# Peptides against a protein of PDB entry 6GMG, part 71

Target 1, 331 residues: chain A of PDB entry 6GMG
Amino acid sequence: DSDDRVTPPAEPLDRMPDPYRPSYGRAETVVNNYIRKWQQVYSHRDGRKQQMTEEQREWLSYGCVGVTWVNSGQYPTNRLAFASFDEDRFKNELKNGRPRSGETRAEFEGRVAKESFDEEKGFQRAREVASVMNRALENAHDESAYLDNLKKELANGNDALRNEDARSPFYSALRNTPSFKERNGGNHDPSRMKAVIYSKHFWSGQDRSSSADKRKYGDPDAFRPAPGTGLVDMSRDRNIPRSPTSPGEGFVNFDYGWFGAQTEADADKTVWTHGNHYHAPNGSLGAMHVYESKFRNWSEGYSDFDRGAYVITFIPKSWNTAPDKVKQGWP

## One batch from the design tools (peptide)

Design b1_p22_1_s2 (made by RFdiffusion4, then SolubleMPNN; from b1_p22_1, 12 letters changed)
Fold by OpenDDE base, seed 5:
Structure b1_p22_1_s2 (fold): chain B 331 residues (1-331), chain A 22 residues (1-22)
Amino acid sequence: as target 1 above (331 residues)
Amino acid sequence: SAAAAELINRAAQEAEAEAAAR
């Protein structure tokens, strides 16, 4: 019950974190210890360590989304999302493949669709676009200059995103970022901002007007990236979990992983920070834990989800919530 | 917003993580 959520207490600014624990190839710690690490490593504004504010601790307390929230400075809107889908694989497997023993046709189609997404290529596309955006942000002192730079970069790369409407999430993302408008943030100066990435795992079968089978096993046609751009229309994502397939079965609504702006070229070496659930130290779920996972551990996801999206947003360059290098655990 | 942030069934994640680690 959301009523069990508690805001973690403040941690002294100079309190060092305890060592993280290994957990299935991840580094794991309790949320309070993550706050300590965050204050030491990620809290810097204009090069100065900051104590995590009560507001930030409250955001963090929401679990996996809270990790992305505190580091991005806003609740995820997921509007600028990318994925990669192998249409040929999907069609070929549907045509030539067969349901497994005991697998329904709907379950088969849902599984084949899930397997036709490539998380690594989706992530790579988001990184590519983020790099283009970062180049466009450089030396742009107003939004018009940024947009002009962006269009030029896209034209030079022959990127299909150049054909997006001016009102698309792609072109509107910066101006719709609260921290861009903040005096202590971007102050309406694009050159003070940088693109960052997070990921969301979610369920495709969210349409309540669709068949029960789609809600249970996935909607093969939902949340596919547009050809050429890789953009995913996230407007139909309402945080609706997978429908139970058996009595007593329950699924989670989403998972969020924070990547930020790591420069590690090898996707498998990138670190993704995420939480397990909202902080409920006195409730049935217990204290929130924070995980720092490698890409493999993150991208594997859970059976609760059949879609992954890689989302671009922006933060001020003065924030250290998205450093070039992220290290797992502590020390 | 609070309802949207009601996240993760720990039991399912732990079970799947254990299964993936095997």
Scores: peptide ipSAE 0.028, ipTM 0.676, DockQ to the pose 0.066
Fold by OpenDDE base, seed 2:
Structure b1_p22_1_s2 (fold): chain B 331 residues (1-331), chain A 22 residues (1-22)
Amino acid sequence: as target 1 above (331 residues)
Amino acid sequence: SAAAAELINRAAQEAEAEAAAR
């Protein structure tokens, strides 16, 4: 029912946002008010405020993915994704644990797998890698120099990512970023780019050839990070939602949260920006709302999802969509 | 949850967004 989606109208460049509303530890506002905040805080190109373009407003109108889209400058590809999974916990709980009353074996296994992911460690890994990448970018004026720097940094840290193939999303991510090639972006100069992070929540049980139980309760073996690197193979993520367990039940395909490049060392103090649904002010869903959540509120996710990934991409340093500090809400 | 119900409508439009981004 995409027919109800509306592109939010333009907001005057100098219009100040209305105060955000508190909602369960989050700051919430309507999409139009987020556009006002975005123009005041995040719109800057080369230090100059910009009105959000019609194209950017259209991207934003898609909801949660729209927030990441407008801030990253591209639709999320999710290729460079990280997570943390405790294999020992998973194995031990499967062996020694028991299904809850009324819980099926498949439901138990799916739940145990979900609980074996550590969102904080996954986020920390992504931040670590982003930091390495940023060091590699700093003085690199061509891609070759960037890649050489990256390999050196990884070798110095004895990081397993040093063993990744040259065609791996890890090494190809920069060259595959449209804004890197843009004249007003990176202009093929790595030193003009910075690594940024967003997160995706999604369902593991997306394989249509798998059992109905895996589609309903999760696939315990799907979307696990590779040992040592923390890389998640996202190639099987097709934005397929969880299968209903009862008549009339429906689940969402995914959720996206924008972190950017915050320097706050305490994960619990970091701010994640996300949307609830596409903008349908005249439809049954109503207007899109934007949320600014603390990490705890973001990482808790919803029952719709049993996987979280932390994804690295790049934006030009001239963009202010990923500032060092993000303030939750509006005064 | 009320939040989950609000997210259901994301699915169809996000598929369109993905198609449009390719």
Scores: peptide ipSAE 0.028, ipTM 0.688, DockQ to the pose 0.279; fails the geometry check
Fold by OpenDDE base, seed 4:
Structure b1_p22_1_s2 (fold): chain B 331 residues (1-331), chain A 22 residues (1-22)
Amino acid sequence: as target 1 above (331 residues)
Amino acid sequence: SAAAAELINRAAQEAEAEAAAR
């Protein structure tokens, strides 16, 4: 019950974190201890540590989405999403593959579709695009200059994104970022902003008008990236969980992982920060935990989800919520 | 939104189950 959610208390600015616990290649801690780490490492505005505000603590208390929310400064809109899908693999496996013992045709098709997504290539595409955007931001002092730079960069790279409409989430993403317009943020100066990345895991079978089989086992045709651009149309993502396949089975609606702007070239060495559930210390779910996972642990996901997307948004360069290097755990 | 509040990630339970199965 959402009624059990509690905002974590304030932590003193000088309070150091307790050591994180190792958990299957991840570093794990309770949300209160993550707030301590966040204040020491990620809270900086213009090089000065800040106490996490009550508003930020409230955002964080929402669980996995809360981690992305507090670090990006806004609730995820997921408009600028990327993925990679191997159509040839999908077609070949459908044609030549066979359902496993006890697997239905719909379950087989859903599984084959899930396995045809490449999380590493999807992440790499988002990083490539974020790099192009960052180059376009560097010397742009107004939105027009940014858009002109972006178009030039895309033309030079022969990138299919150059053909996107001016109203596309790709071109509108910066202007639709609240922190870009804030006086203490971007102040309408693109050169004060940087591109950042987070990931969302979700279910493909969200269409209520579709077959029950698609809702249970996935929709093989849903949320595929557009060829050439890698853009995923997220307009049909309504945070609807997978339908139960058996009585008493329940699935989660989504998961969010924060990457930010790490410069580590090896995807396997990148750190992803995410939460388990909303903070309910006095409820059945208990206290929220925060995980810092390597890419392998993040990209594996859960059976609750058959889609992954890598989303680009923007934060002010003065924020330290997306540093070049992220250290897993504490110390 | 009510949707954000209902996020129960089973990640901790599945990680424990996978660990118990090794």
Scores: peptide ipSAE 0.026, ipTM 0.665, DockQ to the pose 0.063; fails the geometry check
Fold by OpenDDE base, seed 3:
Structure b1_p22_1_s2 (fold): chain B 331 residues (1-331), chain A 22 residues (1-22)
Amino acid sequence: as target 1 above (331 residues)
Amino acid sequence: SAAAAELINRAAQEAEAEAAAR
């Protein structure tokens, strides 16, 4: 019940975190302790440590999306999303594969589609694009200069994104970022901004006009990346969860993981920060927990989801919510 | 939307995560 959500209390600025709990290759802590870590490590604006504001604590209290929200400074719009899909693998498995014992045809097709997404390649594509964007942001003091730089970089790399429309999320993402326009943020200066990445897990079978089988087992054709660009049309993602396959079964609507701007080249060593649910310390769900997971633990996802997308947004360089290196857990 | 964020119930996900880690 959304009525059970509570905003975590303020933590003293100089309060050090308690040790995180190791859990299945992840580091786990309660939300209040994450606030303490956040204040020590991620809160810095222009090099100065900040207390997490009431507004930021309220955003954080929403769970997994709250972690991305507080660190990106805005509610995720998911407009600039990337994935990788192996079409040949999908076709071959459909042709040569067989449903498992007790597996329906629709379940088989949904599973094969899910397995045909490559999370690592999707993540690498987003990192590649973010790197191009960061180069284009560098020394660009207006949006026109940024866009010109971006087009030049894409042309040099023969990247299919160069053919995107000027109105596409790819070219409009910066101008549509609130912190870019803020005086204490980008102040309309692209060189003051950097590209950052988060990930969303969600269900493909969200079309209410589709078959019940697609809603239960996935829509094999939904949320595929465009060839060449890797862009995913997220406009049909309405946070609709998987439909139950049996009575009493329930699925979660989404998961969000914050990566930021880590420079670790090995994907498997990157750290993803996410929450379990909204903060309800006096409710049935209990207190919100925050997890810092390695890429393997993040990308595995849950049965609730059959799609993963890697999304690019922007934050001011003066924020420390996306450092080059993220340390898992505490100390 | 903020409303969508409030609907996140991951009790099942935690159980799955624990099962996958075993």
Scores: peptide ipSAE 0.026, ipTM 0.665, DockQ to the pose 0.082; fails the geometry check

Design b1_p22_1_s3 (made by RFdiffusion4, then SolubleMPNN; from b1_p22_1, 13 letters changed)
Fold by OpenDDE base, seed 3:
Structure b1_p22_1_s3 (fold): chain B 331 residues (1-331), chain A 22 residues (1-22)
Amino acid sequence: as target 1 above (331 residues)
Amino acid sequence: SAANAELINNYGKEAEQLAKKK
C-alpha cells in the first residue's frame, strides 16, 4: 500500500555514508545511507555540495523510479527509448524450436521474444545516440543550432534517425526537458546540457484488449525497436504489470536503473543504481534499499518483465548526478 | 536466482501525479 510510504529524513550535509554491503554481486544500502552518499558524491551544483531537499527525498522514496527521478530532476517520461531485437533469431526459434515440457505455445512464444532482445546492443545504441547528441550540444547556444548540429552528425554517420519527424521524441526531447529552460539549469542554452541514460524494465503484455495469454506470457510483437533507428514506441507502456499465471502470484509494475553519463567503454563494468521498493520503514515492505549493480546484474532483470528499454534524457552540466565515473558502493 | 527474490514494488502512477502537481 502506497499509503505506507514515508519520506526519509534529512541527512546532515557532511555526514559520511556507512559502508555498503555486497548483495549478489551488487552493492546494497538502506535509502538513508544512499542519501548520505548522494550528498557527498552526486549532489554538487556548480561544484558545491547540496543537501538533498525534502522534495528530492520525497521523489527518492518512491523506490526504483525515485532513484532515476532524483538524479534526472524529473519524473521519467520514457519517450526517447532504445532497444535491440534480433528478428532472425526470433523467427528461427519460432520455426525450429518447440515448447519445453509443460510450456504452452503462448508461453514459448513470449519467452522466445524476450530472449530475442539484446540488452547490451540496446544499451550500446543508446550510448551511441547520446554521444551524437552530446557532440551536437557542445557549441550550440540555441535550440536551432543544436538541431542543425544534430542533423549534420546524423548525416555524417548515415544514421536513420535523420529521417525522424521534427516533433519526434528524438528531436523534441531537449525542448521538453524542464531543466533546460530553468535559469539555474540550461537557461535555454544547449551547450549547458548533456545527454544521460537510464533503463526501464516493464511488461510487454499490457494491452487489455488482447488475449489473456499475451497478458500472462508476453506479447511477442509489442515494444519492438524500429529497424535502423532502434527507437521503441513507449506510448503503450502504462505501467501495467504481468498478469498472474497461478493463484497467489503477483508481479510488479516496473524497474528503473540509473546509468547517467559514465564513460566506461566496457558495458560490463558500468554501474547501474536502482531501488527495490518505496520506502516503508514501518510497513510490511520495510525500508527502501538502493542497489548499485554492474550491467550484468541490472540487465538480467526479473521474471516480472520481458522488455528492457534504454532511455535518453538531459540534465544540466552543472549537476553532478551523472559523473564520468561511478564507484560501486562505499567506501 | 536468489537475487530475483528481492521484492520490487513501485507506484509510478502516484509518483507521476505528484510530479505534475509540483
Scores: peptide ipSAE 0.026, ipTM 0.681, DockQ to the pose 0.335
Fold by OpenDDE base, seed 1:
Structure b1_p22_1_s3 (fold): chain B 331 residues (1-331), chain A 22 residues (1-22)
Amino acid sequence: as target 1 above (331 residues)
Amino acid sequence: SAANAELINNYGKEAEQLAKKK
C-alpha cells in the first residue's frame, strides 16, 4: 500500500490557490492547492516567499503527519506532550455509572476513560507552557541562558515543571531540535526560536502483552498526564492501531493536527491544519486532501483514537509556518 | 521515523467523516 504514494508536483511560486471547499465547519482542498496556499502564506523565510522544495513536498505527501512535518521542519518525535485528565470524574463514573445495553465492562471502562480527558484543558496547558518557554527564549543567546530563564519563569509561576529532571524532554527539547542548530535557523541562538504546538490522536491499547479487551476497547490507565505538570509519557506510543472489534473492521494508527503559534485567545476560534491520507492519486485511496478545521472539529477526533496529546516543539522565528493569525480556507 | 508515516491508512477516518455527513 505504501508503494502507491506519490510526491505532488512543484507549483509555480506565484500561482494563486483555487477556492477551498467549505464542509461542516472545515475548509477542504486537494494537496496541490494547499501547496499553492502554503507558498503564498506560510513559505516565507526572512520575509521572502519560497517555493516548496522537493523534500518538503515529499514530507507533505505522507498525509496527516506530513502537514505537521512540513510546517515544523522535522518528523514529529512527540516527546514533550501534554494532556488533561479528570481523575475524580473517572472514578465517579466507574462507581456510579452503568454499561450501556450491549456494552461490555471493558468497553464501558475504556469509554469512561476516553471521556475523562479534557481536550480543551490539555490544549490550554500546552499554550501556557509554550508561553513560558517563549519568554525564556526572548533574550537568551545560548542554551544555558535559556535554561536559567526557564527555571526562573517556572519558579515565579510556582509551576510543577520546575521539579523536572534536567534530562526531561521539557528541558532537552530545544537542544534536540535540528532547526535550532542550523545556520539559517536558530544558529544555536535560543532568541531566534519560538515554541509551536501540534496535536496527535492515537490509541491507548497498544501493549501487545495486554488483554485483548484493552487492545479492542482501550487501556484506561495508559497515557495519563502526570499530576501538576500535565506531561504525558509517550514512550509506549508505537503507532499501533486499535484492534478490530468485529470482522472486517479496521482502524488508523494516528492523526496529526498543526496549530503552530496562533495568538487567538478563544480556543474554539483556533484553526488546525491536517491531512486525510498519503497522496496516492493513482491508487485506491486517491489524492491527498488537506483540511483546515476549527478546534471543536479537530478535538472531536475519530473512534480510531481514545487519546489526544498536545505537543510542543520549536521553529525558527524567521519561518512563517506558524503565524499569529491563521485564516481558514481561501480566499 | 519516515517509515511510520508510510503506515498511514485513513479509510477508517474517511468512513467516519462520511457518517457525520448523513
Scores: peptide ipSAE 0.028, ipTM 0.680, DockQ to the pose 0.082; fails the geometry check
Fold by OpenDDE base, seed 2:
Structure b1_p22_1_s3 (fold): chain B 331 residues (1-331), chain A 22 residues (1-22)
Amino acid sequence: as target 1 above (331 residues)
Amino acid sequence: SAANAELINNYGKEAEQLAKKK
């Protein structure tokens, strides 16, 4: 029950983290120790180390989404999401493939759809777009200049995003970022902002009006990226988990992974930070743990999810929550 | 509230899922 959630206590600003523990190719620690690391590495505003505020600790306490929340400065809206889907593979497998022994048609279709997504290509698309956005931001001192720069960059790259509507999440994302408008943030100056990336894993079969089979095994047609742009319409994502296939079975509603703005060119070497559940040290779930995973470990996901999206948002350049280099674990 | 439901984190199946992958 969410009522068991507790805000982690404050950690002294100068307290160093304890060593992380290896966990199945990941680095793992308890949330309190992550706060210590965060204060040493990611807390800097205008070059000054900061104690994680009570508000930030409260955000963090919500688990996987909390990690993205505290680092991005806002609850994830997921509006500017990217993925890659191999439509030809999907069609060919549906046509020529066969259900496995004991696999229903709906289960087969759901599995084939899931397998037709390419997490690496989706991530690369988001990085490409974030790079374009960052170039557009660099010398833009008002939103109009940013948008003009963005259109020019897209035109130069012959990117299909140039054809998006001015009201699309792509063009409106910056103006809809609270930290962009904050005096100590962007102060309405695009050149003070940078694009950052996080990922969400979720279930495709969320439509309550759809068949039970789609809710149990996935909706093959849901949350596909638009051709050319790679944009995913996330408007139908309501954080509804996969439906149980058997009595007593339960699935998790979502997972979030924070990437930020790492410059590592090799996707496999990038680090993704995520949490397991809300912090309930006195409850049945126990204390929240934070994981730092390599891309392979992150992108594998869980059976709870059949979709992965890579989302772009913005943070002030003065924040150090998205450094160029992220080191896995501690020390 | 519906708003609170949107803030609900995953229910800690990480350990179970990791165990299945081992």
Scores: peptide ipSAE 0.027, ipTM 0.690, DockQ to the pose 0.057; fails the geometry check
Fold by OpenDDE base, seed 5:
Structure b1_p22_1_s3 (fold): chain B 331 residues (1-331), chain A 22 residues (1-22)
Amino acid sequence: as target 1 above (331 residues)
Amino acid sequence: SAANAELINNYGKEAEQLAKKK
């Protein structure tokens, strides 16, 4: 089935998209129509519309990750990830709560852990950090200046991130961004870059050396944010899906949603762009569809996943893939 | 990474989740 993936054809630069369709509070369209919208709205380099390249169309064809890929300019590395976890809630519920009827202890613990994550606070933390980073970038013309600015900003805010090691993904994220080094991108000038956000949904129980119960119901201790910083160690995320709990059951390995750099203060009004599956117009899955979802619909996720991370990366300011305002659907 | 990306099929899961909520 994976062999059925097809790269969507090129769309004329000036072709307007067809209207999106409502889908459970989301705006939905086929991938080719998203390409049309993307060319009209997000394709701009230095203020000029661009046709989506064959390479970009190929990236996009991979589904949900493809949306983040084409807009960020790189395959997600997920190194600078944030979440919010209520440790007190978790401990209290484990101590005082009880498994539901028919729920195993492992299932109970996994559920309680999942419920102890706050998606909105996780997103807010990522936005806060992105804002700090953007301030540090604004007038920094080399990496050293950026890092100095960043440390100053963190000190002023008494942020625990100031104590991170210099090799931490937090401090190394910019230098590890390909577009930062590109001549037509950042050209090694931090002031030409901006922080952007995407989200990943994934399964906690990925350790094959762990118990089967953790793989089926989640690992309560996995992928928790560090206290104070909110940083999640994503090094153990290997895109392993949830283990089946019954014969024939299967789960998806991840989902990605693109936020970018929207300035909408109300989290519930922010728009998240994602895809359903890889593009297989001649296969059983059919054509890829792109969804523009509000935060509520995005953050709800699926039973396939018990973790959500909000990841910061960087793109050149000359790109319009992360505008201040994203309009849901078309027109 | 490419192989992992091709495993995405969340539309079907969405339908299933919606069905469970009804």
Scores: peptide ipSAE 0.027, ipTM 0.673, DockQ to the pose 0.079; fails the geometry check

